# Designs tried in a protein design run: peptides against a protein of PDB entry 5OOQ. Part 45

Target 1, 227 residues: chain A of PDB entry 5OOQ
Amino acid sequence: YREDVRQVVTHPANALSFLQPGRLVEISVNGKDNYGWGAVVDFAKRINKRNPSAVYTDHESYIVNVVVNTMYIDSPVNLLKPFNPTLPEGIRPAEEGEKSICAVIPITLDSIKSIGNLRLYMPKDIRASGQKETVGKSLREVNRRFPDGIPVLDPVKNMKIEDEDFLKLMKKIDVLNTKLSSNPLTNSMRLEELYGKYSRKHDLHEDMKQLKRKISESQAVIQLDDL

## One batch from the design tools (peptide; aimed at target 1 F18)

Design b2_p23_2 (made by RFdiffusion4)
Pose (drawn by RFdiffusion4):
Structure b2_p23_2 (pose): chain A 225 residues (1-48, 51-227), chain P 23 residues (1-23)
Amino acid sequence: YREDVRQVVTHPANALSFLQPGRLVEISVNGKDNYGWGAVVDFAKRINNPSAVYTDHESYIVNVVVNTMYIDSPVNLLKPFNPTLPEGIRPAEEGEKSICAVIPITLDSIKSIGNLRLYMPKDIRASGQKETVGKSLREVNRRFPDGIPVLDPVKNMKIEDEDFLKLMKKIDVLNTKLSSNPLTNSMRLEELYGKYSRKHDLHEDMKQLKRKISESQAVIQLDDL
Amino acid sequence: SVKVTELEDGSLLYDAADEEPSP
């Protein structure tokens, strides 16, 4: 349900109104590379030119400044409006130095939208400007160690569509349902949940393998035939 | 109306929670 709300928030109709320069966003591109919190510089519509049609979330590209780029990552390969990050450009590992950079992303690569925004120079492409902004991101990350506050989708972003409101209520219902469980006020909750979640991942992982073995025991493309 | 905070590097942080949607 929360992932469902995220798509509603990041859709261009609602998200673009709040994508002013300097807006703070949490970037998780393709659900794999987590660059942490960054600053939006600008955005523009994606034009595929072969005029190919794009999904609503991929219909726009946003350039954001990050401060967690791996230091030896080859940033010279980036095209201004190509959000497919070349192989080797990755967030810095837990033991590696970081460098400030600008990357293009689709809206689908935004995890959350912040209520804070930075002062940014006019030309972020100018000398030392992307570096200066990276310093400001490091300070915001210090003042907010637990995280950056998110924009309220209803109160701040004024999203009032009825279908979305029912979705928000569905979450509150499940939360109060969760808060009424006997384990909520338990000390072993983190232990038992982790112990269970590992057994559950295996069950779902084993189920994936279990099906593959059976289909391959028989002839391969007999169904296609 | 906008709340502004100066950072240690002299840059400015804006609290934009009350900003209206852009047209």

Design b2_p23_2_s1 (made by RFdiffusion4, then SolubleMPNN; from b2_p23_2, 9 letters changed)
Fold by OpenDDE base, seed 3:
Structure b2_p23_2_s1 (fold): chain B 227 residues (1-227), chain A 23 residues (1-23)
Amino acid sequence: as target 1 above (227 residues)
Amino acid sequence: SMKVTRLESGSLLYDISNEARAP
């Protein structure tokens, strides 16, 4: 059930407007490598220079660069390629007892577990010496300040996802959480069906294009004002 | 109003929970 919600939340049409620089996001790569909460640097549409006609799934169509403070110290971070979400072998979070370092990693939207309500101030040049470590220190402090976890954006109240099918999905999840008696398998199937209906009912690709345009326009305006 | 907190690191933490999705 949570995965179905995550799929909607992390869809480009919904997520991109909440991936401002410094936005805190919880990161899990390939469902295995949990980096914890990181901070967004930026994002870009995924482009394959070798194959411009390459088609990616919606959740893999954007690359998000994030600062994490949980990278295993002996990870080959020098092999990281900007805007390449296919991470080199050995890139992983530190396990218990291992030392960690700060790193900027490129991830897909599908690697976002949660989007937080909090945003850090991000240095303009995160790649400059010491900057990612400063962000890492800030992340540690934030985690300390929120021992019960960083507050997660409410898909309805905060993200304003008002799709009827999604609202029904959320309601069903709430009912399942409160009622003990329903068959989990049956409920899971219904949730998948609702997500399917949501995806079919809305031209999410068009919505994404419109959102991208608006984001670009807004960024252009900000740049003009700074000038 | 957006809540702003100064961290010990010197960085700023913003509570942006009230930021609406851009139309």
Scores: peptide ipSAE 0.393, ipTM 0.870, DockQ to the pose 0.580
OpenDDE base, seeds 1, 2, 4, 5: peptide ipSAE 0.375, 0.342, 0.384, 0.377; ipTM 0.862, 0.852, 0.863, 0.864; seed 4 fails the geometry check

Design b2_p23_2_s2 (made by RFdiffusion4, then SolubleMPNN; from b2_p23_2, 11 letters changed)
Fold by OpenDDE base, seed 3:
Structure b2_p23_2_s2 (fold): chain B 227 residues (1-227), chain A 23 residues (1-23)
Amino acid sequence: as target 1 above (227 residues)
Amino acid sequence: MRKVTRLESGNLLYDISDDAPAA
């Protein structure tokens, strides 16, 4: 059930509006590499320059750049390519006893374990020397301030996910947590239906993004003519 | 009302749980 909730929460139709610069997110790459809580730098739609017709799953269709402070010190961070979520071999979080460094890594939405209700001020030039380390220090302090964990956004109250099937899923989870019997199999079958509904919302989001780009382009042209 | 906290690092921490989704 938790994975089902995660799938809905991290769907582009729901997640993107909460991935503002500085938003704290919990990161797990490939279900194995846990980087802990990081801070969002930015995100962009995933585009394959070699194959523009490439189709990605919804959860892999966007790349999110995040600052983490748990990167293994000997990781080949120089091999990281912006907007390439396929991480080079050796890129991993530090294990117990290992030293860590701050790094900006590109991840997919599928690598987001949870979205926090907190946001750090994100420097405009995070790639400048020392900036990511400052953010990393801030992340450590935040973790210290929240020993029980950083508060996670409530999908219903905060994210305003009002899909009836999702609400039913959440209720079932609550019932399970209270040791009342529920059938877990019925919830997974409805995920596909939920994604179908979210696809429409995602389309609207993309349309809005395209409109904003067109407006910005038009304004840029006007400014050029005034110069 | 957004709660803002100054961190020891000098950075700012915002509680944005009540923020509307970005359009």
Scores: peptide ipSAE 0.498, ipTM 0.881, DockQ to the pose 0.636
OpenDDE base, seeds 1, 2, 4, 5: peptide ipSAE 0.485, 0.488, 0.477, 0.486; ipTM 0.874, 0.878, 0.875, 0.875; seed 4 fails the geometry check

Design b2_p23_2_s3 (made by RFdiffusion4, then SolubleMPNN; from b2_p23_2, 9 letters changed)
Fold by OpenDDE base, seed 2:
Structure b2_p23_2_s3 (fold): chain B 227 residues (1-227), chain A 23 residues (1-23)
Amino acid sequence: as target 1 above (227 residues)
Amino acid sequence: SMKVTRLESGSLLYDISNEPPAA
């Protein structure tokens, strides 16, 4: 059920508006590599230049660049490609006893375990020398200040997810946490219905973004003509 | 009101739990 909530929270229709630069997010790549809490740099719609007709799932349709301070020191970070969430072999978090470094990694929404209610000041040029390390130091301090974990955004109160089916799901989860009766099939069907609704919202969001771009482009053209 | 904390690194930490979604 936690995974069901995560799927809804990390859906583009819900998550993107909370991925401001500096937003703290908990990162688990491919459900295996836990990098802990990192800081969002930016995000962009995933575009495959080699295959423009490529269709991605909703959770894989955006790339989020995040600063992590838990990258294994001997990881081949030089092989990282911007906006390529398929990480090279050897890219992994440091294990206990290993040294770590700061790195910017591209991840999908599906690699976000949780979204925090905290935001760091993010340098304008995170790729400049020393900037990642500064963010890394800040992340360490934040982790120290919150020994019980960084507070997670409330999906209802903070994210304002007011879908009736989602609210019902949340109530059911609360009940099931107290009562071990799980109906995974029913939950799966409800999740599919929710995704259908969120997919429509996502389409609207993309349309709005495209419209804003067209307006911006038109204004830029007008400015060029006025110059 | 947005809670702002100065970190030892000199960076700022913002509690944005009540911040509206980015437009």
Scores: peptide ipSAE 0.407, ipTM 0.876, DockQ to the pose 0.622
OpenDDE base, seeds 1, 3, 4, 5: peptide ipSAE 0.403, 0.400, 0.396, 0.390; ipTM 0.865, 0.871, 0.864, 0.871; seed 4 fails the geometry check

Design b2_p23_2_s4 (made by RFdiffusion4, then SolubleMPNN; from b2_p23_2, 10 letters changed)
Fold by OpenDDE base, seed 5:
Structure b2_p23_2_s4 (fold): chain B 227 residues (1-227), chain A 23 residues (1-23)
Amino acid sequence: as target 1 above (227 residues)
Amino acid sequence: MMKVTELESGSLLYDISNEPRAA
């Protein structure tokens, strides 16, 4: 269900009005290259000068320029072409233990994993010397301030998405989330009651703890798969 | 009400949860 939500949220009809300069977005290019949270510079409708008749999907019909601070230091960033979301070979996020740099990369809407509720003040000329690095420092500070993650826009409350099918989807997700949080507790309570009777005779306290964990883990996995 | 936070970098962080671009 999370991907279904993402498809709706990142559709041009919904996303573009929330891609102000400085808007924080979580970036995953081609579903594999995770750059983390970046800041929107601007966006433009995708135009293919070589093939004007090219038809793009809705999610690939716009190019969003974003500042990331997780670019691998040895990536060929000089080969990046403005308004070309097809990234050169070697453009990738830094892996664990590798050094990273700040870069502006062009992405499609399909590469947006999440849209945050936060916006950075952006320099007037992000391409000027040192400006990307300043934004990069700000991004690091924001991540530090939100150790549990940057808050994500609520599609209904914040983005005002009123599509009936989408609302039904969101309600279903809410129900599942409630079950995910409540079922382990309910099962734990029931198990405690049940084992309370047996533990008086057989000292099954450890078995009870193990079973509680297994139930919680199993239910969590099942519910996450449904989402 | 928009919450504004000043960062150590000198940049400003805005909570714009309810602020879409003007159409």
Scores: peptide ipSAE 0.326, ipTM 0.856, DockQ to the pose 0.725
OpenDDE base, seeds 1, 2, 3, 4: peptide ipSAE 0.197, 0.146, 0.267, 0.308; ipTM 0.723, 0.800, 0.840, 0.841; seed 4 fails the geometry check

Design b2_p23_3 (made by RFdiffusion4)
Pose (drawn by RFdiffusion4):
Structure b2_p23_3 (pose): chain A 225 residues (1-48, 51-227), chain P 23 residues (1-23)
Amino acid sequence: YREDVRQVVTHPANALSFLQPGRLVEISVNGKDNYGWGAVVDFAKRINNPSAVYTDHESYIVNVVVNTMYIDSPVNLLKPFNPTLPEGIRPAEEGEKSICAVIPITLDSIKSIGNLRLYMPKDIRASGQKETVGKSLREVNRRFPDGIPVLDPVKNMKIEDEDFLKLMKKIDVLNTKLSSNPLTNSMRLEELYGKYSRKHDLHEDMKQLKRKISESQAVIQLDDL
Amino acid sequence: FTVYEDYEGYEFTEAEKLAMKLE
């Protein structure tokens, strides 16, 4: 349900109104590379040119400044409006130095939108400007160690469509349902949940393998035939 | 450093925080 709400928030109709320069966003591109919190510089429509049609979330590209780029990552390969990050450009590992950089992303690569925004120079491409902004991101990350506050989708972003409101209520219902479970006020909750979640991942992982073995025991493309 | 706060942040309840933790 929360992932469903995220798609509603990041859709161009609602998200673009709040994508002003300097807006803070949490970047998780393709659900794999997590660059932490960054600052939006600008955005523009994606034009595929071959005029190919794009998905609503991929219809726009946003350039964001990050402060967690791996230091030896080859940033010279980036094209201004190509959000496919070349192989080797990755967030710095837990033990590796970081460098400030600007990357292009589609809207689907935004995890959350912040209520804070930075002062940014006119030319982020100018000498030392991307570096200066990276310093500001490091300070915001210090003042807010637990995280950056998110924008309220209803109160702040004024999203009032009825279908979305029922979705928000569906979450509140499940939360109060969760808060009424006997385990909520338990000390072993983290232990037991982790112990169970590992057993569950295996069950779902084993089920994936279990089906592969059976289909391959028989002839391969007999069904296609 | 200049930081602008354009809007109030979203208030999370204890139940929402727990749900987020448990994913």

Design b2_p23_3_s1 (made by RFdiffusion4, then SolubleMPNN; from b2_p23_3, 10 letters changed)
Fold by OpenDDE base, seed 5:
Structure b2_p23_3_s1 (fold): chain B 227 residues (1-227), chain A 23 residues (1-23)
Amino acid sequence: as target 1 above (227 residues)
Amino acid sequence: MRVFEDFEGKKLSEAEKLAEKLG
């Protein structure tokens, strides 16, 4: 059920409006590399320049750039490619006893475990010297203040996810948390139905982004004509 | 500490609102 909730919460139709600069998100890459809580820098639609016809799943269709403070110090961070969520070999979180550094990593929505109700004040240029480390210090302080984890956004109250099947899922989870009866099989079929509904919202969101891009391009052209 | 609570999504631009109305 937790994974089912995660799939709905991290769907572009729900998540993207909450991925503002400085938003705290919990990060797990490929289900194995846990970076803990990081801070969102920005996000962009995933574009494959080599294969423009590449079709990505909804959860892989966007790249989110996040600052993490848990990168292993000897990770080849110089090999990180902007807007490439396929991380080079050796890019991993520090293990216990290892030293860590701050890094900006590109991830997919599928690598978000949870979205926090907190945001950091982000520097204007995160790539400037020392800025990642400043964010890293803020992340450490947040983790110190919230040892049990950063509070997660409420999917219904905060994220305003009003899908009836999702609301039923949440109610079931609440009941199960009280009754400890796990029936994981019944929710997978409902998730597929939810995905079908969210795909339409995703298409709308893509249309919105295209429109926003066209407006930005038209404004840029107007600014060029005013120069 | 430069942290704040934010329970809201980003405001949709007028363009985004228009796209939602057309969709």
Scores: peptide ipSAE 0.394, ipTM 0.732, DockQ to the pose 0.156
OpenDDE base, seeds 1, 2, 3, 4: peptide ipSAE 0.061, 0.357, 0.377, 0.394; ipTM 0.591, 0.756, 0.772, 0.737; seed 2 fails the geometry check

Design b2_p23_3_s2 (made by RFdiffusion4, then SolubleMPNN; from b2_p23_3, 9 letters changed)
Fold by OpenDDE base, seed 1:
Structure b2_p23_3_s2 (fold): chain B 227 residues (1-227), chain A 23 residues (1-23)
Amino acid sequence: as target 1 above (227 residues)
Amino acid sequence: MKVFEEFEGKELTEAEKLALKLG
């Protein structure tokens, strides 16, 4: 269910108005490279110069440049191209025991795990010498102040997502969280139906597939408990 | 050095920004 909410939250119609300079975002590239919390520099609509007719999904149609302080020190950061989300080989976060540096990386909306309810003060020229490191220090300070995690934007209270299908989805999630003990299968099926309606309305096809998998997995767990 | 521009969806005054940094 968290993934379903993430897909709605990171949709361009909802996310872009909250991607101001300095906005904190939690970054996971390709579902495996976790950079932690970074700060938004800017964003732009994705343009393919080689194929101007290229059609991207909604979540891949924008590129967000973000400052991270968790880049592996030996990553080929000089090969990074602004507004090119196809990262060079070797670009990765530092692992435990490795040294990290600050870098600006271009990501898609799909690489945003969470949007923070905080904005950092951003230097006007992030590309100037020492400016990325300044943001890196600020990121460390934020993490120090929020040891239990950075506050996340509430989709309804903060982002003002008032879409009826989304609100219904959220209500169903709440019901599922409360009633997981009584009828999880029926609730999961209803959640799928509601998400399917939302997906069709908002062209969120990839998310529906993921939800179906989660529902199937949940059903399998319930069947195992009933055996 | 200013760290925060916005906290919990609220724009911070210069005094509040400084207070959060020093606190």
Scores: peptide ipSAE 0.260, ipTM 0.795, DockQ to the pose 0.122
OpenDDE base, seeds 2, 3, 4, 5: peptide ipSAE 0.014, 0.024, 0.234, 0.030; ipTM 0.439, 0.579, 0.760, 0.628; seed 5 fails the geometry check

Design b2_p23_3_s3 (made by RFdiffusion4, then SolubleMPNN; from b2_p23_3, 11 letters changed)
Fold by OpenDDE base, seed 4:
Structure b2_p23_3_s3 (fold): chain B 227 residues (1-227), chain A 23 residues (1-23)
Amino acid sequence: as target 1 above (227 residues)
Amino acid sequence: MKIEELFEGKELSEAEKLALKLG
């Protein structure tokens, strides 16, 4: 059930509007590499230049660049490519007793475990020397201030996910948390129906985003002409 | 286009406001 909620929350139709610069996200890559809480730099639609016809799942169709402060110090971070979520071998979080560094890693939406109800102030140029470390310090401070964990966005109150089937799922989770009676099979079938609905919403959301980009590009062009 | 422009006008939570003041 928690995974089902995560799938809905991290779907492009729901997640993208909350992936502003500085948004805190909890990161787990490939279900194994837990980087903890990182800060969103930006995101973009995944484009495969070598295979333009590549079809990605909804959760793999966007790349999110995030600053983490838990990268293993001896990881080959120089091999990281922006907007390439296929991480080089050896890219991993530091284990207990190992030293960590700050890095920007490209992840898919599927690698987001949770979306936090916090945004950090982000430097304008995160690639400039020392800027990642500044964000890293801020992340440490946030973790210090929230020892019980960073507050997570409420899917209903904050994200305004009002789908009836999702609300039913949430109610079932609440009941299961109280009654220990997990019937996971009944929930999986409803999730597929939910995904069908979100896929349609995603198309609309992407269209809106493209429209906003066109408007912004037009405004930027106007500003350039006024300069 | 900066991604920030897509999110202009979104109200920040109190937690978000606090985080911005700390940075």
Scores: peptide ipSAE 0.030, ipTM 0.581, DockQ to the pose 0.027
OpenDDE base, seeds 1, 2, 3, 5: peptide ipSAE 0.023, 0.018, 0.017, 0.020; ipTM 0.626, 0.557, 0.546, 0.543; seeds 2, 3 fail the geometry check

Design b2_p23_3_s4 (made by RFdiffusion4, then SolubleMPNN; from b2_p23_3, 12 letters changed)
Fold by OpenDDE base, seed 4:
Structure b2_p23_3_s4 (fold): chain B 227 residues (1-227), chain A 23 residues (1-23)
Amino acid sequence: as target 1 above (227 residues)
Amino acid sequence: MKIFEEFEGKELSEAEKLSLKLG
């Protein structure tokens, strides 16, 4: 059931509007590499320049760039390619007793475990020297202030996911949390039906994102002319 | 110095607001 909720929450139709710069997200790559909470830099639609006809799943169709402060120090971070979510071998979080560094990693929506209700103030240029480390310090401070974990967005109250089948799923989870007895298998079958509804909303989010990019690009050009 | 803010809602950018007006 938790995975079913995660699939709905991280679907582009729901997640993209909450992936503002500085948004905290909990990151798990390939279901095994837990980076903890990172900060969103930006996101883009996944484009394969070599194979424009490549079809990605909804959860793999966007790349989210995130700052993490848990990258293993000896990871080959120089091999990271912007907007390529296929991470090089050796890219991993630091284990207990290992030193970590700050890095920007490209992830898919499928690598988001949770979306937090907190947003960091981000530097204007995260690629500038020392800026990732500044975000890393902020992440450490947030973790210090929230020892029990960063608060997660409520899918219904905050994200406004009001689909009837999703609400039924949430109610079942609440009942299960109170009553050990309900069978998890019945809820997975309804998730596919939910995805069919979200696919229509995905097109709207793509249009909004393209518009945001055009405006941001236009503003960047104006700032260059004023200098 | 504030390092973070609580943001529990959906804040539409001006671009998103404009898109909604055009859509």
Scores: peptide ipSAE 0.122, ipTM 0.583, DockQ to the pose 0.154
OpenDDE base, seeds 1, 2, 3, 5: peptide ipSAE 0.125, 0.163, 0.176, 0.095; ipTM 0.593, 0.631, 0.650, 0.591; seeds 1, 2, 3 fail the geometry check

Design b2_p23_4 (made by RFdiffusion4)
Pose (drawn by RFdiffusion4):
Structure b2_p23_4 (pose): chain A 225 residues (1-48, 51-227), chain P 23 residues (1-23)
Amino acid sequence: YREDVRQVVTHPANALSFLQPGRLVEISVNGKDNYGWGAVVDFAKRINNPSAVYTDHESYIVNVVVNTMYIDSPVNLLKPFNPTLPEGIRPAEEGEKSICAVIPITLDSIKSIGNLRLYMPKDIRASGQKETVGKSLREVNRRFPDGIPVLDPVKNMKIEDEDFLKLMKKIDVLNTKLSSNPLTNSMRLEELYGKYSRKHDLHEDMKQLKRKISESQAVIQLDDL
Amino acid sequence: TETITVYELKEDGSEEEKVWEME
C-alpha cells in the first residue's frame, strides 16, 4: 500500500507542483541505485526526435544534484535529458569516496519528497557550483541523521481525491492491526522476523526455480507450436 | 564560519527561511 501511495505522490499532476529548485528528494533510480538525499535543480518535459509516447511517470525528467556519486564514475557520458544512466555510473560503495554531480532522472526514480529546500546558485553548471551545493547536502545529512522529513501528502500537498483518501485509511487500518499483534511488544521480534523473512525469501526463490525445472523437463516450445 | 540557507515548507504553503552554521 505504501508503494501504491508513492506512485500517487510522484505522478506529475501532484509532484510537479512541489518540484521547485532546491527541493530535497531521496533518489532510488530503478529500485537499485540509491543515491541518498539530493537537491532538485530543474525539470522539463520529456520529448522522445521520434515523438514516442511515454508513461506518465517517465513523461518528465528532473536534474538533481547528488553527493554520493562514485568518484571514478564516468560522469562525462551523461546526456542532459537521457535518464538511462550509463553502465559504470553508480552510487559510491560503503568504502569508496564520493563526488558531487548532477544526474537526470524520471519521476519514478524518486523515493520521497522533502519539506526542505536549499539555496542554489543560478548556474549549477558553473565552476565549483555543483561542489558547493554538495557541501550543503552533507550538512543537512548531519542535522538529520535519521532522515529528512517528508512532505505530508494530504496536509501539505493538499491531495484530497477520494480514491487516495481510502488508500491512506487502508494503511492506518493495517498499522493499528499490526500494533495489536502480540509480537509488537516483544524483544525477539527483530530476530524472529529476520529468521522468518529469510525462510520466506527462500520459499519464493525456490518456487521460482521449482517451476523452471518442470517446464524445461518437457519439450521447450511445444506450447508455442 | 561557513553557513547555508535552508527553506522549510509549511502547511499553509508558506516557507520559513533559516540560516544554519556548518560543521

Design b2_p23_4_s1 (made by RFdiffusion4, then SolubleMPNN; from b2_p23_4, 10 letters changed)
Fold by OpenDDE base, seed 3:
Structure b2_p23_4_s1 (fold): chain B 227 residues (1-227), chain A 23 residues (1-23)
Amino acid sequence: as target 1 above (227 residues)
Amino acid sequence: METITLFTLQADGSEVEEVVEMS
């Protein structure tokens, strides 16, 4: 059920509006590499330059750049390619006893474990010398202030996910947390329906974004003609 | 003293800005 909630929360239709610069997100890459809480730099729609017709899943259709302070010091960070979520071999978080450094890594929405209720101030140029480390210090301070964990966005209260099926799912989770007896099979069918609805919302969002771009482009052309 | 600015999202969609001192 927690994974089901995560899938809904990290869907582009829900997550993108909360991925402002500085937004804290908990990062787990490939379900194995846990970087802990990082800070969002920016995000962009994933485009395959080699294959423009490439279709990605909803959760892999966007790339989110995040600052982490848990990168293993000997990781080949120089091999990181912006907007390439396929991380080079050796890119991993530091294990216990290992030294860590700050790094900006590109991840997919699927690598977001949770979205925090907190946002840091994000420097305008994170690639400038010392800026990543500044964010890293901020992350350490936040972690210190919240020893029980950084507050997670409430999907309903904060994210305003008002889908009836999702609300039912949340209620079921609450009931399950209080009572052991609900059947997991009924929840999987509802998730598919939810994904269908969110996919439609995502399509609308992309259509609106494309429309806004077209409008902006047309306005830019008009301004050029007036000069 | 180094400070950090934190923005906390509220239920109404507003953000509360807090400046905290780093230890």
Scores: peptide ipSAE 0.574, ipTM 0.933, DockQ to the pose 0.652
OpenDDE base, seeds 1, 2, 4, 5: peptide ipSAE 0.566, 0.574, 0.567, 0.564; ipTM 0.928, 0.933, 0.932, 0.928

Design b2_p23_4_s2 (made by RFdiffusion4, then SolubleMPNN; from b2_p23_4, 6 letters changed)
Fold by OpenDDE base, seed 3:
Structure b2_p23_4_s2 (fold): chain B 227 residues (1-227), chain A 23 residues (1-23)
Amino acid sequence: as target 1 above (227 residues)
Amino acid sequence: METITVYTLNEDGSETEEVLEME
């Protein structure tokens, strides 16, 4: 059930509006590399320059750049490519007893375990010297202040996910948590219906993004005419 | 003293800004 909720929450139609710069997200890459809580730098739609016709799943269709402070110190961070979520070999979080450093890594939405209700101040130029370390210090401080975990966005109250099937899912989870009833609710069929609805919302989001780009392009043309 | 600025998202969609002193 937690995975089902995660799939809905991290769907572009729901997640993108909450991935403002500084938004805290819990990161797990490939289901094994847990970086803990990081801070969003920015995100962009995944574009394959070599294969423009490449189709990605919804959860892999966007790349999110995040600052983490748990990168293994000897990781080949110099090999990281912006907006390339395929991480080089050796890029991993520090294990117990290992030293860690701050790094900006590109991840997909599928690598987001949870979205926090907290957002940090994010420097405009995170790649400038010392900026990622500043964010790293902030992350450490937040983690210190929330020893029981950083508060997670409420999918209903905060994210305003009002889909009836999702609400039913949440209610079932609540019932399971309260009544310890081990009834395996197969929510697979409901997830497919939810994805269909969210796909439509995603299309709207893409349309808005395209419109914003067109507006920006138009403004650029106007500025050229004024020169 | 080093400070951090944290924004908490409220249910009404507004954000509460807090400046926290780092230890």
Scores: peptide ipSAE 0.619, ipTM 0.938, DockQ to the pose 0.679
OpenDDE base, seeds 1, 2, 4, 5: peptide ipSAE 0.608, 0.595, 0.606, 0.604; ipTM 0.933, 0.934, 0.934, 0.933; seed 2 fails the geometry check

